# Ledger of designs, part 16: peptides against a protein of PDB entry 3VZA

Target 1, 98 residues: chain A of PDB entry 3VZA
Amino acid sequence: RVERLCKSKELFEERLGLEIRRIHNEQLQFIFRHIDHKDPDKPYMFTLSINEQGDYEVTSCTPPLDCISEFQLKVRETNNFSAFIANIRKAFTALSFK
Target 2, 62 residues: chain B of PDB entry 3VZA
Amino acid sequence: AAYVTQLYYKISRIDWDYEVEPARIKGIHYGPDIAQPINMDSSHHSRCFISDYLWSLVPTAW

## One batch from the design tools (peptide; made by RFdiffusion4, then SolubleMPNN)

Design b1_p10_1_s2 (from b1_p10_1, 8 letters changed)
Fold by OpenDDE base, seed 1:
Structure b1_p10_1_s2 (fold): chain B 98 residues (1-98), chain C 62 residues (1-62), chain A 10 residues (1-10)
Amino acid sequence: as target 1 above (98 residues)
Amino acid sequence: as target 2 above (62 residues)
Amino acid sequence: NLLEKLLNIK
């Protein structure tokens, strides 16, 4: 089972171009790659935590996204984390064309 | 870690077939209403195309 | 914590 879990993580990382890391202060870092077809290894990333009220909070975003605050509000309202991540990737993709 | 793989499923709703050759991207995407098979030959596509395609399966409606 | 909250999403 341990071998399967390791393989699963590797497959998700490569195929989705998404790495997920646990970092200090109980935060998660989400690192997108495969965004820019001309530079597939260029990272687009954000960090996520839970604030003192128990709400999702984006603590950093590189490069910055104008829409990230609105997405943070939407995920708090809907609890649709899948859509949250997918919309962020969509926004990073749009940014890569600028 | 088991928790991370569970999170990947929560995000993507994809379950991989782990018994195929490495170049074959095979699995199932579980949408809200129907499940769709995934079956690609990775040697015929760029990494960016594959990722874009898989993410296109994930609904962006809140 | 954050991970528990995410893993409990339906």
Scores: peptide ipSAE 0.643, ipTM 0.959, DockQ to the pose 0.601
Fold by OpenDDE base, seed 3:
Structure b1_p10_1_s2 (fold): chain B 98 residues (1-98), chain C 62 residues (1-62), chain A 10 residues (1-10)
Amino acid sequence: as target 1 above (98 residues)
Amino acid sequence: as target 2 above (62 residues)
Amino acid sequence: NLLEKLLNIK
């Protein structure tokens, strides 16, 4: 089972170009790669936590996204975390086109 | 950890086939209506194309 | 916990 879980994580990381890390203060860091076709290894990332009210809170975003605050509001309203992550990736993709 | 792999599934709704050769990207995407198969030869595509394609399966409607 | 909250999403 442990071997299967490790393989699963590796497949998701490579195929989705998304790494998920647990970091200090009960936060998650989401690192997107494969965004810029000219620089596939360039990371686009954000960190997520739960605030004292129990709501999702984006604590950092690099590079910054103008839409991130709106997405934070939307995920709080809908609890659609899948759409939240997908929309962030879409926004990073748009940003990669200079 | 199991928690992270479960999170990947909740995000992507993809279940991989772990019994195929490494060059084959095979799995199932579970959308809200119908489950759709994934079956790609990774050697025929760039890493960015593969990721873009897989993410295109994930609905962005809130 | 953040992970617990996320894993309970339906």
Scores: peptide ipSAE 0.644, ipTM 0.959, DockQ to the pose 0.604
Fold by OpenDDE base, seed 4:
Structure b1_p10_1_s2 (fold): chain B 98 residues (1-98), chain C 62 residues (1-62), chain A 10 residues (1-10)
Amino acid sequence: as target 1 above (98 residues)
Amino acid sequence: as target 2 above (62 residues)
Amino acid sequence: NLLEKLLNIK
């Protein structure tokens, strides 16, 4: 099972171009790659936590996204975390073309 | 590790087939309506194309 | 915590 879990993580990281790390203060870091076709290894990332009220809070975003505050509101309202991540990736993709 | 893989599934709704060759990207995407098979030869595509394609399967509607 | 909240999403 451990071997399978390790393989699964590696497959997701490579195929989705998404790395997920647990970092200090009970936060998660999401690192997207394969965004810029001219620079596939360039990272696009954000960090996420739960605030004192128990709500999702984006604590950093690099590069910055104008829409990130709206997405934070939307995920709090809908609890659709899948759409949250997918929309962020879509926004990073759009940013890479500017 | 188990928690991370569970999170990947909750995000992507993809379940991989682990019994195929490394170059074969095979699995199932469980969308809101109908499950869709994934079956790609990674040697025929760029890493960015593969990722873009897989993410295109994930709904962005809130 | 955050991870628990995420893992309990349906």
Scores: peptide ipSAE 0.641, ipTM 0.959, DockQ to the pose 0.601
Fold by OpenDDE base, seed 2:
Structure b1_p10_1_s2 (fold): chain B 98 residues (1-98), chain C 62 residues (1-62), chain A 10 residues (1-10)
Amino acid sequence: as target 1 above (98 residues)
Amino acid sequence: as target 2 above (62 residues)
Amino acid sequence: NLLEKLLNIK
C-alpha cells in the first residue's frame, strides 16, 4: 500500500500538473505546472491557510490573479473546493496567454 | 502520504487504474451525475494537453 | 486545522 500511495501521488502530480506541499504555519502550497504550453515547467502557485475565523484564506498567489478574492469568497460560501482549484487553474491558464 | 492522495481525489474526482502500462493513462472520473472513463495513450499527447484534458473533466460550477 | 477541513469535504 505504501508503494501504491507513492505511485498515486506521482501520477497525480505529473498528469494534473499539480504539486501540493505542506508549508510553515499550517499552510498548503498548490503549484500548477503544464499551464503554458511554450513553457510547461513554469510554476503558477498559491498558498492556502485557515484564518482565525476558520475560513479558507489565500495567503499568496504568484502570479497574482485579480479573481482570487472572488474565488476565496465563493469557496467560503459553497465549500466546493474542487471548483475552487479548477477555477484557479482556469484563471492561470487565461493569464498565460497574456 | 495518504492524505495527499485523498486530497487529489477530492479535487479531481479521478481514480487511476494503477495496473496498466506506464504510457497508458487510464482511470475513472466521478462526476456529479455519471462516471466517465479515462483512457489515453500518453505518448500521443504533450504533458500540457494531458493536464488540460484532465482538468476539463473537473466542473467549475460553484 | 486546514487539512482536517479539506479532508472532511463532502
Scores: peptide ipSAE 0.641, ipTM 0.959, DockQ to the pose 0.590

Design b1_p10_1_s3 (from b1_p10_1, 5 letters changed)
Fold by OpenDDE base, seed 4:
Structure b1_p10_1_s3 (fold): chain B 98 residues (1-98), chain C 62 residues (1-62), chain A 10 residues (1-10)
Amino acid sequence: as target 1 above (98 residues)
Amino acid sequence: as target 2 above (62 residues)
Amino acid sequence: DLLQKLLEIK
């Protein structure tokens, strides 16, 4: 089971180009790669926490996204975390073409 | 690792087939209505294409 | 922790 869990994590990281880390102050860091086809290893990142009110809060976004505040509102309203992450990746992808 | 893999599933709704060779990307995506198979030869595609394709399976509707 | 809280999402 342990070996499978490790393998699963590696497969997701490589195939989705998404790394997830726990960082200081009870935050999650999401690191997207494979966004820019000309520079597949270039990272696109955001960090997430749950604030004192129990709401999802984006604490950083690199590079910055104009739409990130709207996405934060949407995920609080819908609790659709999958769409939240997918929309952020979509936004990073669009940004890579500018 | 158990928690992070669960999070990956909650995000992507993908379950991998772990019994195939490393170059074979095989699994199932569980969409809201139907499940569809994933079956790719990674040696025939770029890393970016593979990731873009897999993410295209994930709905962006809120 | 945060990860566990996130995993409570349906």
Scores: peptide ipSAE 0.341, ipTM 0.951, DockQ to the pose 0.758
Fold by OpenDDE base, seed 1:
Structure b1_p10_1_s3 (fold): chain B 98 residues (1-98), chain C 62 residues (1-62), chain A 10 residues (1-10)
Amino acid sequence: as target 1 above (98 residues)
Amino acid sequence: as target 2 above (62 residues)
Amino acid sequence: DLLQKLLEIK
């Protein structure tokens, strides 16, 4: 099972171009790659935490996204975390063309 | 590692086939209504194309 | 924690 878990993580990281890290202060860091076809290894990342009220909060976003605050509101309202991550990737993709 | 891999499933709704050759990207995407197979040869595509394709399976509707 | 909260999403 341990071997399968390691393989699973590696497959997701490579195929989705998404790395997920647990970092200090009970946060998660999401690192997207494979966004810019001209520079596939260029990272696009954000960090996520739970604030004192128990709500999802984006604590950093690099490069910055104008829409991130709205997405934060939407995920709080819908609890659709899958759509939250997918929309962020879509926004990073759009940003890479500029 | 177990929790993070489970989070990947929560995000993507993809379950991989771990018994195929490394170059074969095979699995199942579980949408809200239907399940769709994934089956592609990674040697025929760029890493960016593969990622874009897989993410296209994930609904963006809130 | 945050990870556990996310894993509880249905």
Scores: peptide ipSAE 0.652, ipTM 0.960, DockQ to the pose 0.647
Fold by OpenDDE base, seed 2:
Structure b1_p10_1_s3 (fold): chain B 98 residues (1-98), chain C 62 residues (1-62), chain A 10 residues (1-10)
Amino acid sequence: as target 1 above (98 residues)
Amino acid sequence: as target 2 above (62 residues)
Amino acid sequence: DLLQKLLEIK
């Protein structure tokens, strides 16, 4: 099972181009790659925590996204974490063309 | 690892087929209404295309 | 941890 879990993680990382890391101060770092077709390894990332109120909080975003605060609001309202992550990737993708 | 894979599923709603050869990207995407098969030859596509395609399966409606 | 907390939110 451990081997399967490791394989699963690797498949998701490669196929989705999304790496998820636990980092300091109880944060998750989401690293998107495969965004820029001209530079597939270029990372687009954000960090996420749960604040004192128990809400999702984006603690950083690189490169910055104007829409990230709105997405944070939306995920708090809807609790649709899947859409949250997908929309961030979509926004990063759009940014890569500019 | 169990938690992170659970998170990947929470995000993507994809379940991979782990019994196929590495070049085959095979799995199931579980959408809100219907499950759709994923079955593609990775050797025929760029990494970016593959990722874009898979993410296109994930609804962005809040 | 945070990951667990996130997974608990549905």
Scores: peptide ipSAE 0.346, ipTM 0.952, DockQ to the pose 0.798; fails the geometry check
Fold by OpenDDE base, seed 5:
Structure b1_p10_1_s3 (fold): chain B 98 residues (1-98), chain C 62 residues (1-62), chain A 10 residues (1-10)
Amino acid sequence: as target 1 above (98 residues)
Amino acid sequence: as target 2 above (62 residues)
Amino acid sequence: DLLQKLLEIK
């Protein structure tokens, strides 16, 4: 099972171009790659926490996204975490075209 | 590791086929309507195309 | 942890 889990994580990281890391102060860091076709290894990332009220909170976003605060509101309203992450990736993709 | 893979599924709704050769990207996407198979030869595509394609399977409607 | 909390939210 451990071997399967390790393989699964590696497949997701490579195929989705998404790395998920646990960082200090009980936060998750989401690192997108494969966004810019001209620079596939360029990272686009944000960090996420659960605040004292139990709500999703974006604690950083690099590069910054104008829409990130709206997405934070939307995910709090809908609990659609999948759409939350997918929309962030979509926004990063749009940003990469400048 | 178990939690991370569970989170990946929560995000993508993809379940990989772990028994195929590395060059074969095979799995199932469980969308809101019906499940759809994923089956592609990675050697025919760039890493960015593969990622874009897989993410295109994930609905963005809230 | 946060990861577990996220997974528990439907």
Scores: peptide ipSAE 0.347, ipTM 0.951, DockQ to the pose 0.818

Design b1_p10_1_s4 (from b1_p10_1, 6 letters changed)
Fold by OpenDDE base, seed 3:
Structure b1_p10_1_s4 (fold): chain B 98 residues (1-98), chain C 62 residues (1-62), chain A 10 residues (1-10)
Amino acid sequence: as target 1 above (98 residues)
Amino acid sequence: as target 2 above (62 residues)
Amino acid sequence: DLLQKLLSIE
């Protein structure tokens, strides 16, 4: 039911530390928290759209990631969206140690 | 909300058990070969540890 | 709808 869907979203947000928002111009915003163990609430985020060719396109990334363009290429090549998101989180995690 | 939860599953391949007590993190991760159970006591771990652990279940191979 | 579009990509 509807209540179950709401609970599901809340559980994913808290347990994965990932919030997903729909924003202007048909974009999705992915907000990672629980990345920096010293500052668990610090957000690491990127925005995503689908361009005219139907391909995933990263429209912003904060903080910036040197590897984000390569990941965009890889997800277009493999269509592995799960690996795409997981690799971005991995990259943010690595960045938090610097 | 249905689409968002579907997206979370597309990303994580995790299905939660919604009938357990709030402090229990219980579910199933569906990997490519075998399904693995998730069963944690959230009171024994930090939020960051829990998230890191769950994300470690998600393959990063393209 | 972007979310539907994303989910439709296999």
Scores: peptide ipSAE 0.320, ipTM 0.948, DockQ to the pose 0.845; fails the geometry check
Fold by OpenDDE base, seed 1:
Structure b1_p10_1_s4 (fold): chain B 98 residues (1-98), chain C 62 residues (1-62), chain A 10 residues (1-10)
Amino acid sequence: as target 1 above (98 residues)
Amino acid sequence: as target 2 above (62 residues)
Amino acid sequence: DLLQKLLSIE
């Protein structure tokens, strides 16, 4: 089972171009790659925590996204974490064309 | 790795087929209404295309 | 931890 879990993680990382790390101070780091077709390894990333109120909170975003605060509000309202992550990737994709 | 794989499923709603050759990307995407099969040859596509395609399966409606 | 908290949210 452990071997299967490791393989699963590797498949998700490669196929989705998304790496997820646990970092200091109870945060998750989400690293998107495969965004820029001309530079597939260029990272687009953000960090996430849950504040004392129990709400999702974006603690950093590189490169910065104007829409990230709105997405944070939306995920708090809808609790749709999948849409939250997918919309961030879409925003990074749009930014890569600028 | 159990929790991180659970998180990947929470995000993507994809379950992989682990019994195929490495170059074959097979799985199932579980949408809210209908489950859709995934079956593609990675050697025929760029990494970016594959990722874009898979993410296109994930609804962005809140 | 945070990951467990995230996974516990519907």
Scores: peptide ipSAE 0.325, ipTM 0.948, DockQ to the pose 0.787
Fold by OpenDDE base, seed 4:
Structure b1_p10_1_s4 (fold): chain B 98 residues (1-98), chain C 62 residues (1-62), chain A 10 residues (1-10)
Amino acid sequence: as target 1 above (98 residues)
Amino acid sequence: as target 2 above (62 residues)
Amino acid sequence: DLLQKLLSIE
C-alpha cells in the first residue's frame, strides 16, 4: 500500500503539475508548475493555513494575485475546496499571459 | 502519503489506473453528475497540455 | 496536523 501511495503522489504531481508540501508553522504550500508553456518548470505558489477560527487563510501568494482575497472569502462561504484550488490555477494561468 | 493522496482526490476528483503502462494516462474523473474516463498517450502531448487538459475537467463554479 | 484538519473540512 505504501508503494501505491507513493506512486499515486508522483502521478498527481507530474500530471496535475501540483506539488503539495507541509511547511513551518502548520502551513500547506501549493506549488503549481506547467503553467507557462514557454517555461514549464516556473513555479506559481501559495501557502495556506487554518486560523484560530477554523477558517482557510492564505498566508502568501507568489506571484501575487489580485483575486486571492476574494477566493479566500468564496471558499469560506461555499466550502468548495476543489473550486478554490482550480480557480487559483486559472488565475495563475491568466497571469502567465501578462 | 495517505493524507496527501486524499487531498489530491479532494481537489481533482480523479482516480488513476495504476496497472497501465507508464506512458498511458488513464483514470476516471468523477464530476458532480457523471463520471468521465481519462485515457491519453502522454508521448503525444506536452506536459503543459496534459496538465491544462486535466485541470479543465475540474469545475470552477463555486 | 493541518493536512488532517483540511481533510476534515467538507
Scores: peptide ipSAE 0.325, ipTM 0.948, DockQ to the pose 0.842; fails the geometry check
Fold by OpenDDE base, seed 2:
Structure b1_p10_1_s4 (fold): chain B 98 residues (1-98), chain C 62 residues (1-62), chain A 10 residues (1-10)
Amino acid sequence: as target 1 above (98 residues)
Amino acid sequence: as target 2 above (62 residues)
Amino acid sequence: DLLQKLLSIE
């Protein structure tokens, strides 16, 4: 099972170009790659926590996204975490085109 | 690791086929209505294309 | 941890 879990993680990381890390202060770091076709390894990332109210909170976003605050609001309203992550990736993709 | 893979599923709704050769990207995407098969030869596509394609399966509607 | 918390939210 451990081997399967490791393989699963690796497949998701490579195929989705999304790495998920636990970092200090109970945060998750989401690192997108494969965004810029000219530089597939260039990272686009954000960090996420759950605040004292129990709500998703984006604690950083690099590069910054104008829409990130709106997405944070939307995920709080809908609790659609999948759409939240997917929309962030779409926004990063759009940003990569300058 | 179990929680991380669970999170990946929560995000992507993809279940991989772990029995195929590494060059074959095979799995199932579970959409809200119906399940769709994934079956790609990774050697025929760039990493970016593959990722873009897979993410295109994930609905962005809130 | 946060991951567990996130996964506990539908």
Scores: peptide ipSAE 0.328, ipTM 0.949, DockQ to the pose 0.810; fails the geometry check

Design b1_p10_2_s1 (from b1_p10_2, 3 letters changed)
Fold by OpenDDE base, seed 2:
Structure b1_p10_2_s1 (fold): chain B 98 residues (1-98), chain C 62 residues (1-62), chain A 10 residues (1-10)
Amino acid sequence: as target 1 above (98 residues)
Amino acid sequence: as target 2 above (62 residues)
Amino acid sequence: SEVYELLRKV
């Protein structure tokens, strides 16, 4: 059971190229890899917290995304967290071509 | 790990088949309307291709 | 939100 969970986490990390970590100050760090085909290990990441108002808040984004503030608004409005993460990855992917 | 794996599922809607060989990427993506099987030989694809493909299954419509 | 609660528990 525990081993299954560990295996599941590893499979998601490798196959999606997405690592999720809890970091200081009650934040979550989302680290995307496998974005740049020329540098698959290059990380694209953002951090997320729940602010004082109880809303999703992106506290950092590296590299920066012009659309991240819009996505933050959208996820607050729709509560579609899946689309939120997927759109961020799509934006990082687009950025890697520039 | 239980919570993070649940989070991965909520994000991707993918359920892996854990009983296959490591080189086989097998599972099911549960879309809003249909369930689609995933079945890939990882040795035939780059890590980036695999990730891109899997993420392509995830809707981006808000 | 279930995801909301998951984020707090990860």
Scores: peptide ipSAE 0.687, ipTM 0.963, DockQ to the pose 0.914
Fold by OpenDDE base, seed 1:
Parts: sequence; C-alpha cells; structure tokens
Structure b1_p10_2_s1 (fold): chain B 98 residues (1-98), chain C 62 residues (1-62), chain A 10 residues (1-10)
Amino acid sequence: as target 1 above (98 residues)
Amino acid sequence: as target 2 above (62 residues)
Amino acid sequence: SEVYELLRKV
C-alpha cells in the first residue's frame, strides 16, 4: 500500500503538473507546472490556509491573479474545491499568453 | 501520502491504473454524469499537452 | 466538508 501511495502521488504530480506541499503556518502550497508550453517547468503557485473563521484563504499567489479574490469568495460559497483549483489553473494558463 | 492522494482525487476525480507500463497514461475520470476512460501514450504527447488535456476533464462550473 | 478535513491532514 505504501508503494502504491507513493506511486500515486508521483503520477498525479507529473501528469497534472501539480505539486502540493505543506508549508509553515499551517498552509498548503499549490505549485502548477506545465502551464507555459515554451517553458514547461515555470512554476505558477498559490498558498492556501484555513483562517480563524474556518474559511479558505489564499495567502499568496505568484504570479498575481486579479480573479483570485473572486475565486476565494466562490469556493467559500459553493465549497467546490475542484472547480476552485481548476479555475486557478485556467487563469494561470490565460496569464501565460502575455 | 494517503491524504495528499485523496486530495488529488477530490480535485481531479481521476483514478489511475497502476498496473500498466509507465509510458501508458490509463485511468478513469469520474464526472458528475458519466465516467470516461483515460488512455494515452505519453510518448506521443508533450507534458504540457497531457496536463492540459487532463485538466480539461475537470469542470470549472461552480 | 471532506476536502476541508483533508486539507488539515495533508
């Protein structure tokens, strides 16, 4: 089971181009790659925490996204975390076409 | 790693087939309507194309 | 939320 879990994590990281890390102050870092076809290793990332009120809170976003505040509101309202992550990736993709 | 893999599933709704050769990207995407098979030869595609394709399976409607 | 709890355990 341990081997399967490790393999699963590696497959998701490579195939989705999404790395998830626990970082300081009880935050999660989401790192997207494979966004820019000309620079597949270029990272697009944001950090997420659960604030004192128990709500999802984006604590950083690099590069910055104008829509991130609205997405934060939407995920709080809908609790659709999948759509939240997918929309962020979509926004990063759009940003890569500078 | 159990929790992070569960999180990946909650995000993507993809279940991989772990018994195939590494170059074969095989699995199932579980959408709200119908489950769709995933079956790709990674040697025929760029990493960016593969990721874009897989993410295209994930609904963005709130 | 199940995802909510997962985020705390990752």
Scores: peptide ipSAE 0.673, ipTM 0.962, DockQ to the pose 0.917
Fold by OpenDDE base, seed 5:
Structure b1_p10_2_s1 (fold): chain B 98 residues (1-98), chain C 62 residues (1-62), chain A 10 residues (1-10)
Amino acid sequence: as target 1 above (98 residues)
Amino acid sequence: as target 2 above (62 residues)
Amino acid sequence: SEVYELLRKV
């Protein structure tokens, strides 16, 4: 089972180009790659925490996204975390075509 | 890694087939509609194309 | 939510 779980994580990381890390101060870091076809390893990332009110809070976004605050509001309202992550990736993709 | 893999599933709704050759990207996407199979030869595609394709399966509607 | 709890355990 442990081997399966490790393999599963690796498959998701490679195929989705998404790495998820626990970092300091009880935050999660989401790192997207495979965004820029000219530079597949270029990272696009944001960090997420649960604030004292119990709400999702984006604590950083690199590169910055104008829409990130709206997405934070939307995920708080809908609890659709899948759409939250997918929309962020979509926004990063659009940004790569600057 | 149990929790992170569960999180990946909650995000993507993809369940991989773990018993195929490494070059085969095989699984099932469980979207709002009928589940759809995934079956790709990774050697025929770039990493970016593969990721873009898989993410295209994930609805962006809130 | 279920995802909420997962995020705390990752």
Scores: peptide ipSAE 0.677, ipTM 0.962, DockQ to the pose 0.890
Fold by OpenDDE base, seed 3:
Structure b1_p10_2_s1 (fold): chain B 98 residues (1-98), chain C 62 residues (1-62), chain A 10 residues (1-10)
Amino acid sequence: as target 1 above (98 residues)
Amino acid sequence: as target 2 above (62 residues)
Amino acid sequence: SEVYELLRKV
């Protein structure tokens, strides 16, 4: 089972181009790659925490996204975390075409 | 790794087939309607194309 | 939610 779990994590990281890491201050770092077809290894990332009120809070976003605050509001309202992550990736993708 | 893999599933709704050859990307996407198979040869596509395709399966409607 | 709890355990 341990071998399966390790393989699963690696497959998700490579195929989705998404790495998820626990970092300091009880935050999660989400690192997207495979966004820019001209530079597949270029990272697009944001950090997330659960604040004292128990709400999702984006603590950083690199590069910055104008829509990130709206997405934070939407995920709090809908609790649709899947759509939250997918929309962020969509926004990063759009940004890569500037 | 157990928790992060569960999180990946909650995000993507994809379950991989772990018994196929490494070059084969095979699995099932469990959308809100009918589950759809994933089956492609990774050697025929760029990493970016593969990721874009898989993410296209994930609904963005709130 | 379940996702909420997962985020705390990753």
Scores: peptide ipSAE 0.687, ipTM 0.963, DockQ to the pose 0.945

